# Designs tried in a protein design run: peptides against a protein of PDB entry 3J47. Part 103

Target 1, 121 residues: chain A of PDB entry 3J47
Amino acid sequence: IRLTNQLKSLKGLQSKLKDVVEYLDKVINKELPINHTILGKLQDVFNLLPNLGTPDDDEIDVENHDRINISNNLQKALTVKTNDELMVIYISNLVRSIIAFDDLIENKIQNKKIQEQRVKD
Target 2, 69 residues: chain B of PDB entry 3J47
Amino acid sequence: YEEKEESNLAATKSMVKIAEQYSKRIEEEKELTEEELKTRYVGRQDPKKHLSETADETLENNIVSVLTA

## One batch from the design tools (peptide; made by RFdiffusion4, then SolubleMPNN)

Design b2_p23_3_s3 (from b2_p23_3, 10 letters changed)
Fold by OpenDDE base, seed 4:
Structure b2_p23_3_s3 (fold): chain B 121 residues (1-121), chain C 69 residues (1-69), chain A 23 residues (1-23)
Amino acid sequence: as target 1 above (121 residues)
Amino acid sequence: as target 2 above (69 residues)
Amino acid sequence: MEEEIKLAQEAVKQLEELVKQLE
């Protein structure tokens, strides 16, 4: 039962991965707009892939070590992309915070002018 | 399998829509900052306050987008 | 943007190869 469910999940992942490849090919060909969320979900799938890259010191066949390094480099590249998206969100939050701060300064300047006018009066 | 693919496609469309909404919110925030600058020159508090409120709304929307990402 | 798409394509290709090894 568990093994059969794992095989079914793997076949489903393979089919979905094929659909993502076909989608990415259409995006490269400018036939479809880039779907950032498919890319994000693909990144999540890579992040859910077991980090095969803790070398327990047992004879990991050179092919597995190269694949783990490629997977780690790809995970780093995907992490950089996710970091870039998060950085854009962070920059926009920072810009909004600056605007809110500028408004606070202006409100303070106006309050000071109102207080100065009340003292003249 | 098809339901999971459809769910991934829907989530993908939702993220693109969030990115477009975010770009639009950034533009709304810029317009608010320009109205605040104009209000500083006119000496009228009300347009400046409205600009600040819309900038705050834009910030809140980005925070919600970060929390949903 | 284009570089990110290319990285995503390479990522998908590596996942396909990993899935083929699990079969």
Scores: peptide ipSAE 0.430, ipTM 0.813, DockQ to the pose 0.276; fails the geometry check
Fold by OpenDDE base, seed 3:
Formats: sequence, structure tokens, C-alpha cells
Structure b2_p23_3_s3 (fold): chain B 121 residues (1-121), chain C 69 residues (1-69), chain A 23 residues (1-23)
Amino acid sequence: as target 1 above (121 residues)
Amino acid sequence: as target 2 above (69 residues)
Amino acid sequence: MEEEIKLAQEAVKQLEELVKQLE
């Protein structure tokens, strides 16, 4: 039962990976727009992959070292993209916060002027 | 698998549309800030309130976009 | 963006190879 479920999950993953490759090829060929949500989910899958790149297993053959380096470079590139997207969102929120604060300061200045006029009357 | 691909495609199209709407909202917020600047110079209170409300709505939409990213 | 897509494609290939090793 457990092994059969693992094989089923693995086949599901393999089919999904194939679909993602075909999609990425179409995006590179400009046939389809980039799906950021698919890309984000792919990133999550890579982040859940055991870091093959812990340098402490000295017994992994040179071919595995190249694959590990490519996996780490990819994870780094995916992290950079996610960071760039988050940075754009952060800057936008910061700009909106600055505008809201500027308005609040102006409202406070106006309220103070109204109070000063009421004390003179 | 096909249903999941279609769902991912739809989600991505929605995200691109949200980004376009976000860019438009940023421009609307800038226009409102210019009106506030004009209102500061003219000493009229009423246009400033409407600008503040629109800036707040724009902020809320960004926060929701961050929470959904 | 384009470089990131290429990196994602390479990642997917590595995942496919990892999956193939688990079979």
C-alpha cells in the first residue's frame, strides 16, 4: 500500500513535470505568456526538495556534484526572482503608506489651524 | 493534470491582470496626491479627504495582493 | 525574466532525473 501510493505520487509528479516543461518551452517560444503561479508552485516544489547541496556527504560521485551545483544555482535564481517580485510589492505598499501619511499630516495641520481660529473668535 | 494546468493558466492571467490594475491604481494615487498638493496651496479641505480615501483603498488592494502572492 | 524561465526549465529537468532515479 505505502509503496503503491509512492509510485502513484511519483508518476503524478513526472506527468506534471512534463506538462511544466512543455509549458515553459511554449513560453520561451512566445506562444504563451509566463504563468507566474505555475512558476511559484514550481519554486515551492524545489524548496521542498532536500537540499542535495549539503557539502558534508563526501561520497557523492562527481556527476552528483554537478547536479547539486545546478540545483543550488536554480534555487538561488528562483529565490532572486521571488525576492524581486516581493520587492516590487513592498515598494508599492511603501509608496501608498507615504501618501496616506502625507494626507494624515495635512489633515492634522488643517485641524490645528481651525482650532487656532476658534480660539481667536 | 490538464485541469491543474488550466487552473494555473487562469491564476496566472488573473495575476497579470492584478499587476495591470495595480499599475493603474498607482497612477490614480499619484493624480490624487497632485490634487492634495493643489488643495494645500488653495486651502480647501474637501478634495484632500477624497484623495486620502482613494490612497487608503489603493493601500488595501496592495496589502491584499501581498497576502495572495 | 527569460533567464529565470531557462533556469526553471533546467530545474524541471533535474527533478525529472531525480524522479527517474526513484523509480
Scores: peptide ipSAE 0.424, ipTM 0.801, DockQ to the pose 0.225; fails the geometry check
Fold by OpenDDE base, seed 1:
Structure b2_p23_3_s3 (fold): chain B 121 residues (1-121), chain C 69 residues (1-69), chain A 23 residues (1-23)
Amino acid sequence: as target 1 above (121 residues)
Amino acid sequence: as target 2 above (69 residues)
Amino acid sequence: MEEEIKLAQEAVKQLEELVKQLE
């Protein structure tokens, strides 16, 4: 049962990867626009890939070491991209919060002027 | 699997559109702030309120973008 | 953008190869 579920999940992943490759080829050929959420989900998948960089001390083929290093570099690049996107969104929210705060200050100043006029009348 | 791919495709198109809209909204927010400054000098209350409302809409859209990312 | 797409394609190829090793 558990092995059968793992095989099914693996086949599903393989099919999805094939669809992503076909999509990326169409994007390169300018047949379709870039899908940034597929890219984001691919990034999430890469980020959820266990850091395959911690087996201590046993002879696993030199070919796996280069692949793990490339995977780690790609994961780092994807993490940087995600962080940059989050930073842009954060800065944007901050700017908008500052504008909303400026408006609140102006409203408070206006309310104070109205109250001062009412005390003079 | 296909439903998940379609959902991923849709969400991604949404994120690009959000980035373009975000750049445009930053510029709209600047224009509104200048109008509010001008309105503060002219003593007209109505343009300032409209500026505030547009800044708030811009904020809300960024929050939705963060929640969708 | 184009460079990021290229990196994503290379990433996908590596994942496909990892999946093949798990079969």
Scores: peptide ipSAE 0.421, ipTM 0.810, DockQ to the pose 0.245
Fold by OpenDDE base, seed 5:
Structure b2_p23_3_s3 (fold): chain B 121 residues (1-121), chain C 69 residues (1-69), chain A 23 residues (1-23)
Amino acid sequence: as target 1 above (121 residues)
Amino acid sequence: as target 2 above (69 residues)
Amino acid sequence: MEEEIKLAQEAVKQLEELVKQLE
């Protein structure tokens, strides 16, 4: 039962990976636009994958070392992308905050002018 | 599997739509800032308030986007 | 964007290899 469930889950993952590969091939061929949500879910899957790149000091064969380096480079690239997206969001928030501050200053100046006029009357 | 792929496709279309809406909101905010600059010269109070409100709405939407990311 | 797609493809290929090792 447990082994059968694991095999079923693995077949499920394999089918989904095949669908993702076929989708990526279509995107490369410019047949379809990039699906950012599929990419985001793929990123989540990679983040949930044990960091193949933590060398627990067990004799990981040299072939695993190249795969680990590629995984680490991918994770680094994904981190850079996430940082760039966060930076864009941050800059946009900063711009909005500046605009709101400018409006607040203008409102304050107007209120001050109204008070000065009331004191002259 | 197909159901999960469809869900991923739908979620992606939603994210692209959010990004387009965000870009449009940034442009609207910029236009409003230009109107505020013009209104500061013309001395009319009402256009400035509408600009401020739209800038605030845009800011709120970005905060929500950060909280949902 | 294109570089990110290539990285994603390599990542998927690594996952497929891991799945194959678990079979």
Scores: peptide ipSAE 0.414, ipTM 0.796, DockQ to the pose 0.225

Design b2_p23_3_s4 (from b2_p23_3, 13 letters changed)
Fold by OpenDDE base, seed 4:
Structure b2_p23_3_s4 (fold): chain B 121 residues (1-121), chain C 69 residues (1-69), chain A 23 residues (1-23)
Amino acid sequence: as target 1 above (121 residues)
Amino acid sequence: as target 2 above (69 residues)
Amino acid sequence: MDELIKEAQETVKQLEELVQQLE
C-alpha cells in the first residue's frame, strides 16, 4: 500500500512538472500571458528543491544530517543517510531471516527424530 | 495526491525513529538467540517458539521500514 | 559500515553450517 501511494505521488508530481514546462514554453513563445501566481508557486517549489547547481562550500547546516530529502547536494548527504538506513534494514532482515532459518532447522531436526522413532516401532 | 504525500512524510519521520529502534531490536534478537541456545540444552520448546515469533514480528517491522524507506 | 557487513557475513556462515547439519 505505502509503495503504491509513493509511486502515485511521484507520478502526480511528474505530470504537474510536465504541465509547468509546457506552460513556461507557451509563455516564452508569447502564446500565453505570465500568470504571476503560478510562477510564484513554482519559484517556491524550486526554492524547496535543494540547489543542484552550485557547490558553494559555506552552508553546511550540520543540523539537517538526519532528514532524507530529495535534492542533489543535500541529496548526496541524504543519500548517504538513506544508504546507511537501507544497510541497517538489510542487516536486520538478514539477522531475522537467520533466526527464522535456525528455527526451521530445529523443527526439521525434531521432525526427523520423530520419523526415525516411528520407523523403529 | 496530498493524502499520499502526508503518508510519505509520516513514513519518513517514522524511518528516523526506526533507525534508533533498529539497534535495540538487533540486541533483543541476539538475546532471544541466546535463550534459544539455552533452550536447546534444557529441552524446553516454549522459549524457542517465543523467540521465533519475536524474530518474525521484528522481520515484519523491518520489511515495513524498507517499504517506507 | 564495514563491521556491520562483516557481522552479517558471519551470521550467513552460521546459517550455512546449520543447513549442513540438517542434511
Scores: peptide ipSAE 0.408, ipTM 0.854, DockQ to the pose 0.011
Fold by OpenDDE base, seed 3:
Structure b2_p23_3_s4 (fold): chain B 121 residues (1-121), chain C 69 residues (1-69), chain A 23 residues (1-23)
Amino acid sequence: as target 1 above (121 residues)
Amino acid sequence: as target 2 above (69 residues)
Amino acid sequence: MDELIKEAQETVKQLEELVQQLE
């Protein structure tokens, strides 16, 4: 029962990975826009990969060590990518906040001019 | 699995729509900034207000996108 | 952006190979 459930989970993961690859290929071909949620979930999967490999300290075959290092470097690169995307979103929000602030300042200046005109009349 | 795939597909389509909306919003924000520049020169209060409102809507939509991400 | 998508594809391919080794 547990092994059958694990195999079913693994097959489900494999199918989902295939769907992600097909999606990424469509994004590269500009057929579909980049889905940040798929990228975020992919990153979550990569963040879980090193945690699934807590080796108890016995017999890290040298081949597994190189693969773990490649996976960690790739995960680090993906984390940098996500940080860059978040930075772009942050900058865009900042720009909009600046525009809204400039409008508030100008509305305040106009309101002051209207009040000054009413005091002269 | 299928339910999670469908949820991911829906989230994917939503993010695609958000990215397209974001690109459109950036263009709207630029048009607004140009209209604000024009309104600052012409002294007409109404075009400037419309610019501000569209910039605020654009901001709100980015915040919602960040909160959904 | 395009380079980042390419890196994401390479990452997914590595994950597929890892899943295939677990089968």
Scores: peptide ipSAE 0.406, ipTM 0.802, DockQ to the pose 0.223
Fold by OpenDDE base, seed 5:
Structure b2_p23_3_s4 (fold): chain B 121 residues (1-121), chain C 69 residues (1-69), chain A 23 residues (1-23)
Amino acid sequence: as target 1 above (121 residues)
Amino acid sequence: as target 2 above (69 residues)
Amino acid sequence: MDELIKEAQETVKQLEELVQQLE
């Protein structure tokens, strides 16, 4: 459910971004007049987007690096953090799988002992 | 879209809480493994089954956490 | 991260010892 909702949100955002790009292209080509209200909302969205422009190393607020933010260089640092989280989750799943296997082996050994006892009776 | 974005934000906040719970789950998994070791010496089947079930529940919770990341 | 990996490795080792006790 959650993944499907995230995918649906991402697809909706992608579609809306595409519509905006198409609108901007028409404005650049002088096919349509600039709608100031749409442009203002778009500027607000861009101002809320972490600066996609120029990797000047110094103003990436280190405190927000810990929060999952959607932009390629920030996504690279966030991809590293996400990779670390995924690695922790992977190791934990591995440990749990090993525990479950140990229990399975023990159950099998117990079942074998029960069968051997039944053959002796 | 908005409802799903709100759900994703709530899920991200929940993920931080899941990381804290994850440390606790690892400790619970260790405690279970120690109980299983002790149960092998005592020859009682019941604690071992509960350990296995708790390990499985922990595994399911991690898989759900991976699927939600 | 490294400490968590080490803790997981110790848990795996305890599990292997449990398996060996069952054989």
Scores: peptide ipSAE 0.441, ipTM 0.845, DockQ to the pose 0.010; fails the geometry check
Fold by OpenDDE base, seed 1:
Structure b2_p23_3_s4 (fold): chain B 121 residues (1-121), chain C 69 residues (1-69), chain A 23 residues (1-23)
Amino acid sequence: as target 1 above (121 residues)
Amino acid sequence: as target 2 above (69 residues)
Amino acid sequence: MDELIKEAQETVKQLEELVQQLE
């Protein structure tokens, strides 16, 4: 359910972004006037996006924890963090799988010992 | 869109809580592995079963965490 | 990161070998 909701939100954003691009192309081609309302909302979105355009070497502030799609440099740092988090989850799933396999192995060894005892009696 | 954004925000808050619980679950999993090792040496089935059950619970919780991330 | 992945892969391989010894 959660993944389906995230995917639906992402698809909605992608559709809206495509509509904006198509609108911008029509404006560049002088086919339509600039929609100031769409442009204003896009500008608000860009102002909320961490500044993609200045590689000033000072302080990537670590505090925006929640958008996999915001800004290439901050996205690179957030992508590294997300990759580390996914790796921790992967390792934990592996450790659990290992424990479950060890239990299965021991159950099989015990079952073999029980069968060998029954053949000796 | 808004209802889904609210659900995503609730998921993120839950993820922070899951990360705290995750460290505790790793410790529980280690205790289990030690109990299994002891059970292999002592030949007692009961501690080993409890270890397996807690490892499975730990696994289910990580799968839910992955599906939530 | 890469070292942790490698250790995980080695542990999986050890489990596969243990399962094979039990067959």
Scores: peptide ipSAE 0.398, ipTM 0.845, DockQ to the pose 0.011

Design b2_p23_4_s2
Fold by OpenDDE base, seed 5:
Structure b2_p23_4_s2 (fold): chain B 121 residues (1-121), chain C 69 residues (1-69), chain A 23 residues (1-23)
Amino acid sequence: as target 1 above (121 residues)
Amino acid sequence: as target 2 above (69 residues)
Amino acid sequence: DLKKLLELLQKLLDELKKKEELL
């Protein structure tokens, strides 16, 4: 049960990571305009998670007056930076979880082999 | 304006350093995973334990990094 | 750097899947 739940979580993370890579490749190739909705959802995921947001060049069209734009751009740049740091942390935690899962699987395989050997004796 | 730019530059340099450290940790993790794969073929328990311990240490360091961030 | 990390993570995940199939 616990191992199955970890595997399910890992599969979900792998799918999400693939989607992020595909999105980044499309942005780099200019095949998709920076989808503000994906970036916003990614920012929401990054705000709920430490901002794992791809620095999509969201030109926030902040149409509003002079002084607020600099603060918002700085806050956006800081949010992007925080998102990148949080992404690194998230990926690191994921990698660690995967390694721990590999160890659990290997331990289970070893235990099974030991049990099969005991039944043959 | 200049103070903010300097602070952003310092923060960016710090982030690059963190990314380099992270890349190094990932390479260490990869080496461990490769060693585990080799050990799975050789059938001896000892390299697997060392890999597990190093993976746990890597996990702990990331958790500490998350808690400190 | 991030892409390399993602590739490494994907390789590790593939190894986990192979181990799971062996269980």
Scores: peptide ipSAE 0.442, ipTM 0.842, DockQ to the pose 0.014; fails the geometry check
Fold by OpenDDE base, seed 1:
Structure b2_p23_4_s2 (fold): chain B 121 residues (1-121), chain C 69 residues (1-69), chain A 23 residues (1-23)
Amino acid sequence: as target 1 above (121 residues)
Amino acid sequence: as target 2 above (69 residues)
Amino acid sequence: DLKKLLELLQKLLDELKKKEELL
């Protein structure tokens, strides 16, 4: 029962990892845009970062438009960089999960072999 | 404005450093996977355990990096 | 680098599948 549940969870993880790999391959091939969900989460993280730059209310100075574009480009560049970093972190977490899963399967195989040997003795 | 630019530049440099560290961790994970593959061919259990442990350490470091980002 | 990581992950996944078939 516990082993079967672990295998089921492992199969689910494997399927999900396959989907992620396929998605990443499509992104690398420029067939799909960068994951909007990762970008959205990153934007959420940036939005949760205290806006260090809420200037107070008043002066509608026209010069703000070019600065807003530069700030948007810089924020966009920082967002892209942070997206790349988060993507790398996400992928590495997936890799670690796969390796841990491999170890789990190997341990199960070993346990099964040990049990089969004990039954033969 | 200049202080904000400097802060953003510093943050950007920090992110580059994290990305480099992450790339290194990915390479370490790859090496472990190769060792596990080799261990499977040799039939020795001990290298597989070491690979597992290093993969777990790599995962933990990534989680910490995500939590600190 | 990312592609190589994906390929490695795929190889591990394939190996896991083979091992699961042996269980």
Scores: peptide ipSAE 0.448, ipTM 0.851, DockQ to the pose 0.013; fails the geometry check
Fold by OpenDDE base, seed 4:
Structure b2_p23_4_s2 (fold): chain B 121 residues (1-121), chain C 69 residues (1-69), chain A 23 residues (1-23)
Amino acid sequence: as target 1 above (121 residues)
Amino acid sequence: as target 2 above (69 residues)
Amino acid sequence: DLKKLLELLQKLLDELKKKEELL
């Protein structure tokens, strides 16, 4: 049960990662225009990560729109790069979790075999 | 302005380097997974453990590199 | 590269499932 739930969670994460990779590949191949919605969601994820640490200073200074477009393109490029890095970290953590789970299962199997041998003895 | 541009350029270069390091670490993890598959068929526990440990170390280094970026 | 990583992850997950069936 616990192990099965962990596997299910890992499968769900793997599926999501596959979707992200497929999307990124389509963007790289110029098959899809840069989906602003996906970039927006990635930005939201990136904003959620730092927003866990910085309190709400709400001063919306409106005037920087053109500098915000160049800075948003550079910050979009940096956010894409940071998104790629965070994605890599996330995938890495997922892989570690899978490996750790494999080790746990193997240990359980071994323990079961040892117990079965002790009962025969 | 120039100092900020230089800082951004340096940060960008650092991020590229981290991405390269991460790609290398992903390859190391892949090798570990293949060895685990092989070990599963051979029934040898020790190679799988070593592979797992190496993958964990590689991932740790990746996380540290990304956290330092 | 990302695709290869996903494939490896899938292989690991498949192995985990097979091991879980043995428990």
Scores: peptide ipSAE 0.451, ipTM 0.847, DockQ to the pose 0.013; fails the geometry check
Fold by OpenDDE base, seed 3:
Structure b2_p23_4_s2 (fold): chain B 121 residues (1-121), chain C 69 residues (1-69), chain A 23 residues (1-23)
Amino acid sequence: as target 1 above (121 residues)
Amino acid sequence: as target 2 above (69 residues)
Amino acid sequence: DLKKLLELLQKLLDELKKKEELL
């Protein structure tokens, strides 16, 4: 049960990681313009959860000089930077969870082999 | 404005340093995963445990870095 | 850097899947 729940969580994380990789590849290839709506949703999700989304869609539209825009641009830049840091942290935590899960699986396999040997004796 | 730019530049430099440290930790984790693969083939418990422990330490350091970031 | 981290996570996930198949 505990191992199965960890595996399910890991599968969910893997799917999300795949989506992030696909988005990054599209940005690198210039196939997608920086979607402001994705950035806004990413900001909302980052405000609720450290959003593990792709950082790179920061076209800072520099043009509107009003005091509100400078605060928003700084907040946006800080949010993007924070998102990148949170993403690295999340990925690192995911990797650790995966390694721990692998160890649990290996321990279970070993326990099963020991039980099978005891039944043969 | 200048103070904010300087603070942003300092924060950016700190982020680059964190990214470099993270890249190094990722390489350490990869080495651990390779040892785990080797241990899986050899069927010996001890190397796998050591790899798991090192992976856990790497993750802990990453969590601490994130919490301090 | 982030891409490299993602690739590392993917490798680790693949290893977990291989271990699960052995259970």
Scores: peptide ipSAE 0.461, ipTM 0.846, DockQ to the pose 0.014; fails the geometry check

Design b2_p23_4_s3
Fold by OpenDDE base, seed 1:
Structure b2_p23_4_s3 (fold): chain B 121 residues (1-121), chain C 69 residues (1-69), chain A 23 residues (1-23)
Amino acid sequence: as target 1 above (121 residues)
Amino acid sequence: as target 2 above (69 residues)
Amino acid sequence: DLKKILEIIGKLLKEEEEKKKLE
């Protein structure tokens, strides 16, 4: 189930990336005028892509500006939530690493004390 | 799309639960560190070993959580 | 020193959990 959902998401992203490439190629070839708003949104999506499990919904026509903004806000909120979760996991791993390091230091100190006692005997 | 969104929502809820469990594990790790401090003062090696083992278990659980995220 | 670091990390985790509850 989880792997299948990830694969489906990746396929959707791949299709969207293809559409973006085709659009960019048409703009480069001067077949379509440069829409700065679309390009800005695409850049925002690309900048958010590392943080966003890419939502597929960029195909909706220019008229649904409000829905696109809501989707972007929802995506941004989901990204913030995901970032917060990742931060918690990261901090948690750091804490565990620090505790493990403290134990190693203490073990080293104990081993040194045992060695010093053995030399005195 | 909707099924994936529901799956992502369920996964997010599971991650929140994992975070709560992680907070509890951090507190357990803190208690072990206190036992280690007591062991430094008392010179008893056994409580320190137990603290180290619990810290390692806590670390392993975080690694599994990261791999599952 | 390690105890102080652990305390700082524990505080950061609590702050993050509080932020998550506010979102």
Scores: peptide ipSAE 0.456, ipTM 0.853, DockQ to the pose 0.012; fails the geometry check
Fold by OpenDDE base, seed 5:
Structure b2_p23_4_s3 (fold): chain B 121 residues (1-121), chain C 69 residues (1-69), chain A 23 residues (1-23)
Amino acid sequence: as target 1 above (121 residues)
Amino acid sequence: as target 2 above (69 residues)
Amino acid sequence: DLKKILEIIGKLLKEEEEKKKLE
């Protein structure tokens, strides 16, 4: 039962990762806008992954404990990797927003100068 | 297990490469911003527009790279 | 202000790359 649940959770995570990849591909292809909420939810899932791997303190056989620990370490490593990737994405989006904001400010300044010149003429 | 480790290693290497590309794109964005700053002083709108477009393209490429990672 | 923000972003990216090299 527990192994089956872990497998189901892993399959669910895999499916979600696939969905994220598909979503990202659609964003790349400009079929869908970038949704920061999806990225945030992905981060939340990854932050919850370590908690999913904590077996409750019940007497599971030592051999299964090592495999579970290895699986949890791998999952943790994957989680860290995914968090790093998400962080890069987040930073990239911030940079984009900053550039766009700078352009808007510049446009506003130019428009103001044009208006001032028109009032002077 | 080994196949998964290899896949993770490959993905990690790809992520490092993406990070390097991202750093390069940030530098390109910086150059664009400097040109915009210069354009503010010179009063020529055309260089500023070109810089903005290049920044947008760089950002788009960064998003695509992040999405692909 | 924008230049400073870009510099901070560039530094953060460099730090992440350094972390990845150490790991």
Scores: peptide ipSAE 0.446, ipTM 0.842, DockQ to the pose 0.014; fails the geometry check
Fold by OpenDDE base, seed 3:
Structure b2_p23_4_s3 (fold): chain B 121 residues (1-121), chain C 69 residues (1-69), chain A 23 residues (1-23)
Amino acid sequence: as target 1 above (121 residues)
Amino acid sequence: as target 2 above (69 residues)
Amino acid sequence: DLKKILEIIGKLLKEEEEKKKLE
């Protein structure tokens, strides 16, 4: 369910972005008048989008820590954070697996002792 | 779309909460291990089983967290 | 040995939470 919703949201965003590009191309070609209301909303969206464009500027503005999802450069820093979180989850899973194995080993030892006692009786 | 965005935001907030819950789950896992240690001494299968079950629940929650991330 | 592993994991989790609070 969650993955499907994320995929649907991403598809919706992609479709909207495509429509915007097509609209901008038509405006550049003077085929359609600029819809100012749509452009204003798009500008607001772009202002909320981390700067995708220029590869060179080193200033990873640290401020947008919270918005993990949207932008590739921020995605690199967020990818590092996500990798750290994934590493913690991985370690946690390993720990749980180790505990489960220890319990299994102990259960096997107990079962062997019970069997040995039954053979002696 | 908005519902999915809210779900993603909730998932992200849930990840932060999962980190806290993870710390708590590690403590619960330690308690289980201590109960297992105690059960090894007491020879009662029941506390050991309960510890194993709590460890399994902790593992399952971590797996769900990984799948959510 | 298992207890030591659990302690290490608990420390790692705390360190990660502290890092996350500092970020």
Scores: peptide ipSAE 0.497, ipTM 0.860, DockQ to the pose 0.010; fails the geometry check
Fold by OpenDDE base, seed 4:
Structure b2_p23_4_s3 (fold): chain B 121 residues (1-121), chain C 69 residues (1-69), chain A 23 residues (1-23)
Amino acid sequence: as target 1 above (121 residues)
Amino acid sequence: as target 2 above (69 residues)
Amino acid sequence: DLKKILEIIGKLLKEEEEKKKLE
């Protein structure tokens, strides 16, 4: 359910983001940085969210352009917020990974000690 | 679109809450790691295992949060 | 070394939480 809603939101976002990325790829021939897949997708979503606010160059009235710019700014702000949230999650995952590595190292040390004890017995 | 925006807003609020919970879990993980360090000195595997398990749970929750994000 | 890394990560998380509280 959560994944499905996220997938649906992500699909809608992805479609919108794809349009935005196509637009942004035209703009961002300059280097965009880190977190390639999820952050990339979310940045794509966020980059795509602001670009979703760029209606295609069709004759969309100036009033929509301001709302779209506001939406883009809001999307940028939301993107920043989401990036921050993703960063927190990423850092948290890193912390967990580090802890897991620590445990692994400890387990290896313990296993070595057990082996040494077995050799002495 | 509006429903999705509302859902995204709710999801964002939920993510903030998850982040807070995650911060708390990180602290719990730290405590377990310290206990593991102490256990290394005592040579008792049990506290270390518990710390590892808590760290793993914290990681899993973060991964789920990332996947949910 | 790992403990230091964990401490750094914990600090970063705290800073991010503080930023979120400020927003």
Scores: peptide ipSAE 0.479, ipTM 0.858, DockQ to the pose 0.015; fails the geometry check

